# Designs tried in a protein design run: peptides against a protein of PDB entry 8HF1. Part 183

Target 1, 320 residues: chain A of PDB entry 8HF1
Amino acid sequence: NVMLYATKPTEVMVSFPHQEQVLTVTRLISAEIEKFYVSLDLMNIGVQPIRRSKSLQCLRDPSKKSFVKQLFNDFLYQMKEYGIYAASIAIISLIVEFDIKRRQAETLSVKLMHRTALTLCEKIRHLLVQKLQDMTYDDDDDNVNTEEVIMNFSTPKVQRFLMSLKVSFADKDPKDICCLVFVERRYTCKCIYGLLLNYIQSTPELRNVLTPQFMVGRNNISPDFESVLERKWQKSAIQQFRDGNANLMICSSVLEEGIDVQACNHVFILDPVKTFNMYVQSKGRARTTEAKFVLFTADKEREKTIQQIYQYRKAHNDIA

## One batch from the design tools (peptide; made by RFdiffusion4, then SolubleMPNN)

Design b2_p22_2_s3 (from b2_p22_2, 8 letters changed)
Fold by OpenDDE base, seed 1:
Structure b2_p22_2_s3 (fold): chain B 320 residues (1-320), chain A 22 residues (1-22)
Amino acid sequence: as target 1 above (320 residues)
Amino acid sequence: VEKEIPEDEEVLKALEEEEKLK
């Protein structure tokens, strides 16, 4: 019971300027997705037979259109919250998911729908990569993964997060590092993981210091949708983190009841703490007084964030 | 104006201004 341990980590807050980065490219991408939604709504996919396939998702969306919209809405959220660079990685996950769904399509109409979604993702990827290249003197795709490009095309939140990692871990012994990064959404784990791999590789002071991994909490709703590969990956990632072969783990806020992640000396909360349970579970991973619990907040939301954390602290102390 | 990468000093200052959430 994580609640029973009076964890007294050093709680810190990193403020960042609220910039609505309204880049022309992000507006173009949003407009292309909106046009696609109109087209998607007009697509006659037919009455999908409610196959008793145990997948609750097939029962929830007989047209499979809402799931396609959900993936693009999650992408739009990641682009807004983390920036263009993170979006360039996030779009690859959509490409992979839509290609799998296209191959698994039982009907030609569903196959065509996923193909159209895939074509849009490829267009979005090109728009993102082109914008990343516009800042590079050299047209080579490998030049978009520099520290400078990552920082310039990341939101202020992500910039402050990356700098916090650099300051916290530059030239440290990898064995002394046990870091958790909490994000709200499962899809964010993958894009932040990819961003961190490239950032660490481009940052000499973090090379061979940080070894990131990610875990996606099992969707309690559909264990059947996790590919055998995803389940193997999750088990491997957790084991690598336990064995000290990875020292930074990116987690969604839903740590499954029963993922015994070891006590960590650093806990970063990259997204807003929306629930008392998330606060207690994440803070409960920073068990020592020397452990840091870092919150990221927009300057405009600072007071509200402080008040919310104070309420959670009070509620936690009233239970302890 | 694509805002300049915040200088390490501003991030360090913002990290030094780590308000301990009292």
Scores: peptide ipSAE 0.270, ipTM 0.729, DockQ to the pose 0.049
Fold by OpenDDE base, seed 4:
Structure b2_p22_2_s3 (fold): chain B 320 residues (1-320), chain A 22 residues (1-22)
Amino acid sequence: as target 1 above (320 residues)
Amino acid sequence: VEKEIPEDEEVLKALEEEEKLK
């Protein structure tokens, strides 16, 4: 029972222009993934032996192809929602995952499938990195991790988020900061974490102020099948945040799983609040009147978002 | 297309104006 304490944080909305990134590189990447899906559908990977561990049956789509498509669909979402810079980090996570799956492949056909996916990811990574380098004036400075590059290749939403962090936390005592960043998708946690590490390192006002961590929601897959490493990492990340060794936590749906995170003075909702439960749980972490609850909305959706928040506020006050 | 980077003042103003969502 998350005791729904009547929290009265200051609610803030930050609007951002809806810019469709008309980048040729994003269109090219999307087209390459679509071509790959056609090729993937034609691949004969055979009947995969259903490993009869009774508890895994429900959420393993036995189609190893479905998992591959899911990862690329999540990548396409991240590229669209967060931009090319975030996509350059997200693609590394796919490379790592497909390399693991390639090594774990029990059949030559499955090994080949993951190899083909990996080759596509390497091509995508090259295209993204090349595009990031096009804005570095100095051919010799391979450092695509500057504030300028991060900002220029981020979506307006991410730009406003990063600026909101800078404005909110510049030159503050790191001990006075307890920040949560909510994202919808588990893979976004890692992507935004990597982006924030680079942004904080490139921003002098934040370098010694913000120490980020991330937490991915437990797979709805039985806790037995989370890698022992992933569980250890999650416990470590939570503990670092509790101990004050990290002061910014990026999380997805973690509050639904009953992970006890301390009360925070800043809560950022980077993705749209789609449910009343998400609103209540995220807002319920901002327990003081001095706490800020920051939402991001596209200008075109501002009115709709405001109305939705008022409905959620009303519903919350009727329950509290 | 170079994306316009928002100025800190624009973000500050957005943060201040929307505090009126009382």
Scores: peptide ipSAE 0.034, ipTM 0.699, DockQ to the pose 0.049
Fold by OpenDDE base, seed 2:
Structure b2_p22_2_s3 (fold): chain B 320 residues (1-320), chain A 22 residues (1-22)
Amino acid sequence: as target 1 above (320 residues)
Amino acid sequence: VEKEIPEDEEVLKALEEEEKLK
């Protein structure tokens, strides 16, 4: 009988202005990805030998092209939702994935496909880094990780999130902080983690206050794609958060199944709450008496978001 | 186009305003 002392957290909604990113670099990147999709559809990768491993649904040849497209679509989403700075970190994850897939390629045609995808990612990375450097008169890679560059090349949502962290945690005792940050997508966890590391290092008021970690939910779909290293790292990250060696944990919404994280005093929802289950589970982690549950919404979507939260509150009270 | 970085005071107000609406 875990008495769910459902201390109802203080719910907060931070509004941000809707800015369409009209950057030439984002248009160029999108156009290069679209051209790549046309070329990818024309690539003959052959019929792959179906390895009859009983448990893996035969990933037919379309699945390899679809996976490449999925990664680039996830990147385009991250660039749109979080900004160019976050995209410069996100593209590194694609480079790593395509390099692994290139090395694991059983055919020359599949190897070439992943090589072409990798070359595109390297070009995208260069375009992003060059754009970050355009604000910095110095060619030094270290100069792109300043608070100013991070803020200027982040979306209004990410700006408000970072400022909310600064305001909430500046000069506080690290021991008094137990913060969760929820994001929708697995790849966003790594991206926002890298962004937060750089932001905290560039922000003196947070440098010795916040120690971030990230956790990706167990994808029930394929334990085979999670490297033994990633699983070990996730276990270590959870343990560091439990031991208080990390006080901020970034989680994907796929955490629906059973990660017993400790009671937190702050829960930030960086992405829109799409499901009742996500609302209940994320809110249910804010269990301290003074716990804050912070939502981010675009000004244009504020009313719709408020109505959705009221519906979720009502549904939760009808079950409780 | 310099993105206007919001002031810390605007975020403070946004964090405080909803505490007053309960």
Scores: peptide ipSAE 0.186, ipTM 0.769, DockQ to the pose 0.049
Fold by OpenDDE base, seed 5:
Structure b2_p22_2_s3 (fold): chain B 320 residues (1-320), chain A 22 residues (1-22)
Amino acid sequence: as target 1 above (320 residues)
Amino acid sequence: VEKEIPEDEEVLKALEEEEKLK
């Protein structure tokens, strides 16, 4: 009986100041989205035939308006939780989705709805990019992807996360790194991936050290929209991480994919741990002797987060 | 309003102090 001494990972919590977004641009964007919702509610798009998709999730809203609102609400969440820089990446995903939906529209009214949403996304993108450019003193330097711009236009949570990566991985051998980053929402995986690509490229001490990938859990809402390309991409990303061609993986859910991910030495939880299962499974990936399990919390939620972690630790020890 | 960027030492200290979540 080799008692595999389950090397308990070192648990770290990084606190960040709670900052409300005071930026005029974020207020303007939010107001434009709310104005769009009023207009969207007034749009008569007719009764859409319920495609008998064998998937039990009948979109409760046959109008597809709820899906449009969901994407913009998800964007507003990204902008709030991760900042303007992350929002400039997130909006591109909405543009792509609404362009696909516009092309797939069965009715002129639905096509117009998605076109209006797309036009709003392009306006939002312009407002975000313009605000990122306001820091570039040189009118000619279109390079909004500098470390300084990324850091300044990120939330305190993202700033602390990026600095934690820099401190943890600066000048290390890429082969010695196996890192997981957990986020709550699937769309955050792609947003943080794009942010990390730009940050790593702008940070010399990380450029040849970190190679990120992301995994997006299956779209339970619309399996028809899981492009064959997305499924191929997920399989490729997992294989690259297994082969060591990627050493940082961003995930929203390890569970749903049945991904046998190798033992990791670093696990970052960027968003609050909401469930015991998420705690146990994410922590259970940090299996090396020097493994770190890093949590991020707002200062105002620190005590509550600590108490929740102790409850999860106790519950885990009672089952083990 | 430029957002205050934390110093690397503050993040290092935060990473070191919380190893003591006994």
Scores: peptide ipSAE 0.042, ipTM 0.725, DockQ to the pose 0.048

Design b2_p22_2_s4 (from b2_p22_2, 10 letters changed)
Fold by OpenDDE base, seed 3:
Structure b2_p22_2_s4 (fold): chain B 320 residues (1-320), chain A 22 residues (1-22)
Amino acid sequence: as target 1 above (320 residues)
Amino acid sequence: VEKEIPEDKEVEEALKKEEELK
C-alpha cells in the first residue's frame, strides 16, 4: 500500500491595511442610492398578475423591490470592498440586469420601477468613469484601463492581490500555471474577472502569461433566472480551464456544487473564509508538490483569522 | 506546535522594494 502522501500546500498570509477610501464620489453614490430607496418604498407597483404556469413562483411585489435593493446593496459592498475601479465594472452588470427586467416587465408600474433603477445605474456609471478620467490627461476612454489607474482606484486588499499575481506569475510559462481565486459573492466573481482582464492587458509581464476565466455558483440565483447563456458560459469556462486554454479560474462557491476542477498549484482566497467546508474544499485543490494556499486578511482581523484557521486545521486533523 | 501562518515573503519583499523606490 503506497500511502499517496497527499502533499500539503504551503499556507501563507498577505496582510493589508484597513483603509476606507473616503472619496466624495462614493459618498455621492451612497446618498443617491439611499434617496432611491425612499422613492422605491413609495412606489405602488400594484398586485402582480399570477402567472397560471404551476412552476413560476409569482414573485410577490415586495420580493421585486427587495431584489432591486439587494442588487444595489451588493454594488455598495463591492465599491467599499474592492474600490471605485471594480465598482465601474460592477455597475455594468446592474445595467444589463435592470434592462432585461424592464423589457420582461408585465405591468407599466414594474416597467417604470426598473427604468428608474436603470437611470440611477447610468448616473452612477457616469460619476465613476468621470472620477477615473480625472487622473488621466487624455479624454480617450482607453486611458482609464492602465495599471496605474487600476491600482490607484483599488482597495489595499485588491492592490495586494494584484501584486501577489505579478510576483507569482511574471514572465512564467503559461502551461506551468493552474490558479484558483475564491470570492464570496457571485457578482464579485464577474467584477474581479473584468478587473483582471484589464490589469493583465495593461501589465506586459502578465499579458501572455495569464488567461482568466470565471465560474459562479448555481444556488445563489433561482433556476428560473439562470439564463441559458450563463449555463453555456459556465460549461465553456470549465472546459477551457480543463483544456489549459485558461490557467486562472475565479470561483464563487463552485466546489460546494460538486464541480470537479483539476489540481492547482496556486489557490488565492480573496475574501474571508466563512465556513469549514470552504476551507477544506479550497485547500484540497492545492495538490501539487509546490502548491501555495494564500489568504488575504486586514491587519485588524489578522489574529481572528489565524485563530479561525487553527480551529479549521484542528477539525480537519480530527476527521482525517 | 501548530506553525503560525507566515507572511508571504515574496510579496513582503516586493512591497519593500516599491516603498524604497518612492
Scores: peptide ipSAE 0.362, ipTM 0.861, DockQ to the pose 0.777
Fold by OpenDDE base, seed 4:
Structure b2_p22_2_s4 (fold): chain B 320 residues (1-320), chain A 22 residues (1-22)
Amino acid sequence: as target 1 above (320 residues)
Amino acid sequence: VEKEIPEDKEVEEALKKEEELK
C-alpha cells in the first residue's frame, strides 16, 4: 500500500508561460475537424447490433460516432497541450486505430465513416509535417526529428520538460536513473513516448542514457475486455522497467490500481495534479530524500498549484 | 513547517543558453 510510506522527496516546481501557440495550421486543423463533426452527425450509420455484454454497453455508442469524436477531441487536446510536434506523433495513433476499426467494420456505412476519418487524419498529418519542414533550412533534409525541430514545435511545458530531462540526466549512468513521468490521459503516454524516442535519439547527451517505456492505462472497462495484446504489452513494459531495461516510464493515473513499480529517484508530473490519489501515488514512488518530485505548472496557475500541493501534503500527513 | 516548493531555475537558465547559441 503506497500510502504507508512516509515519502520525503525533494519537491521542485518548473513554471512555464501560458503561450497558446497561435499557429494558422492549428486553427486550420481545428476547423477541418469541426467540419468533419458536422458531416459525421449527418451520416446514417444505422443501429449497430447490441452485443449483449451489459458492461460494454456504456462505451458502445450504437453509432460508434462518439468514439470517433473522442479520438479527435483527444488529438485536439494533445495538439494544444503538447504542440505541433507531439500532434504529428498523435495523429499516427489515430490513423492506426481508424484503420483497425475500418477493417473490423461490420457494415458499409461504418466502414465509410472510418474511411472518412482516415482521410481527414492523412490531411492533418500532411499539414503538420509540412509545418515541421518549414523550419528546416534544407528543403532536402526530411529529418523533422531533430532536437531543434522538436523543441521549436513543442509547447513551453514540453520544452521545459525536455530541458529538465537534459539537465537532470545528461551523461549520467543509465543504472542510476529510475524516472517516472505522469500524464493525465492514456493517449498522452503514447504521444510523449514517441516524442521522447525522437528527442533522445537526436540528443547525444541522452541517446545512451535514457531508455523510455510507457504504460497505457487499463481501461476503466473490466480487465476482461482489455485486449490480450495490451495486457501482454503492459506486463512486458512493467517487467522491462523492473529489470532496469527501461529507466524512464511514462504512465497515466493507472499506477493507482496497485501496479507495483520500484522506487524511483525522479518523478515528473507533466500534467496538473487533479486528485489527492494522483498526488499520493506519484509521490509515493519517490521514496528517498534524494528523489526529485518535479511539478510542471503554468505561471498563471503557480499559486493555485502550490496551495493545492500544501492541501495534499496536509491530508497525507493526517492519514499517515 | 510546510517547506516551500522551490522553483527549478536550472531549466530556465539552460533554455536561455540554448536560445543565445541560435
Scores: peptide ipSAE 0.400, ipTM 0.877, DockQ to the pose 0.697
Fold by OpenDDE base, seed 5:
Structure b2_p22_2_s4 (fold): chain B 320 residues (1-320), chain A 22 residues (1-22)
Amino acid sequence: as target 1 above (320 residues)
Amino acid sequence: VEKEIPEDKEVEEALKKEEELK
């Protein structure tokens, strides 16, 4: 009987101050999106024929307005939870998606809706980039990707996360690192990936140490062209992580989709643990002898987070 | 007794150093 001493990972917490970034630019962007929603509700988008694809019936607004609102709501979430710098990356994903949807539009009304959404995204991008440039006397877009700009325009959560990466991985051998980063939302994976690429490139101690990738789950509402590219990208990203060509993987609910990832020595939970399954699956990936499991929490939510983790630990011990 | 989840000391020490430099 090889008693697999399941070495329990070292569980630690990183607390951050709850600061609502009350920037004039974030208020302006939110107000422009709200005005756009009023305009969107007034748009006469004719009844789209319900394509009877059996499995995804309930979530398709026949007007496609709900999907547009979802993307902007996800953007507003990224801006609030991760900051202006992360929002400047997130908005690019919306621009790409609305441009694809504009080209795929079957009706003039739907084409105009996606065009109006795209024009708003371009305006938002300019407002965000201009705000990032306010700290740099130079009009060069490359100057907005410095460690200082990233840190100053990130939320306290993201600042503490980046510090945790720097402290944990500065000047380490890339081969000794196998890191998972868990986030709640699928769009956050790509946003944090873009942020980390720029941060690692601007941080000498992490340059050539961390090679990030991300995984997005398969359940995209759009089964068409994007889903094939995303599936190919996801397979490539998983393979790079298995081969050690990537040593940091950003994930959402991907573990629930039956993606087998290797044993890791670091697991970061950037967003609140909302389910027992997420706790068990994420913690169950920290399987090395020196594995670290890091929880990020707002100071105001610290006690509630601790109590929730104790409940999950107890429930896990009762099943094991 | 399930041990309290400790604060990450390495991150806490790094933050203290940054506050001392300000």
Scores: peptide ipSAE 0.372, ipTM 0.864, DockQ to the pose 0.796
Fold by OpenDDE base, seed 2:
Structure b2_p22_2_s4 (fold): chain B 320 residues (1-320), chain A 22 residues (1-22)
Amino acid sequence: as target 1 above (320 residues)
Amino acid sequence: VEKEIPEDKEVEEALKKEEELK
């Protein structure tokens, strides 16, 4: 009986300073969104016909206003947690979503609501891009995607994450890399994916080393809201990762029961570990020899994070 | 012995070097 000693991954912590980005642009954007919420609450969009789709989930606010607010709240969260560079990418996802909803609008009032939201997103995009360009001498949009601009306009957490990737993977063989990055929110997957594409392209040591993809778990999404295109894209992304055509996968959920992903040598937890299941399942993907499991924590929350991980380790050892 | 979660010193050293070059 060769006891396959499942080599436990090496757990590593990366601490980051708690710095709030005190930028005038972030305050302006927050104030514009707040003004928009006041205008949105006053907007009469009429009684929307309750389409009785048999899924009980269509009992979402018949006004569709709650969804608009959710997208902007998720954007504000991403701007705060990841920085203004990440926010410049995140806003594009809102623009696409509101343009789709504007085109699909059944009433003129709903069309106007989504148009107003879209106009605000374009204003926010302009404010963000202009702020990124303030550090560039040339007016070309491509000049905002430098390693320096990405690092300077990212939060300390994202800076530490990018540096962890650079230190871990600089000039390595792409075949020796199987990396997972876990984030809390669905929209963060797309945002961090776009950020990583630009960072990798601007970082010579990573350009031919890392090929990122992203995936969103199904449990957070009603199957009715998942476009056929999103489902096709997710299947393609998983297949590319299995085939080794992608070596870094960004995930917003622990790959649900039944998503077979190969054993990885690196697992990064970019957002706080909130559940025992998330800890066990994410750590359980780091199964190769010399696998690393990397946690990010604010300095102020370091001790609480360590205590929580020790509790999860104990609970895992009591079940094993 | 619960293995302490070590801090990644290589990341902190790399960041300090980039800050010193600015």
Scores: peptide ipSAE 0.296, ipTM 0.840, DockQ to the pose 0.719

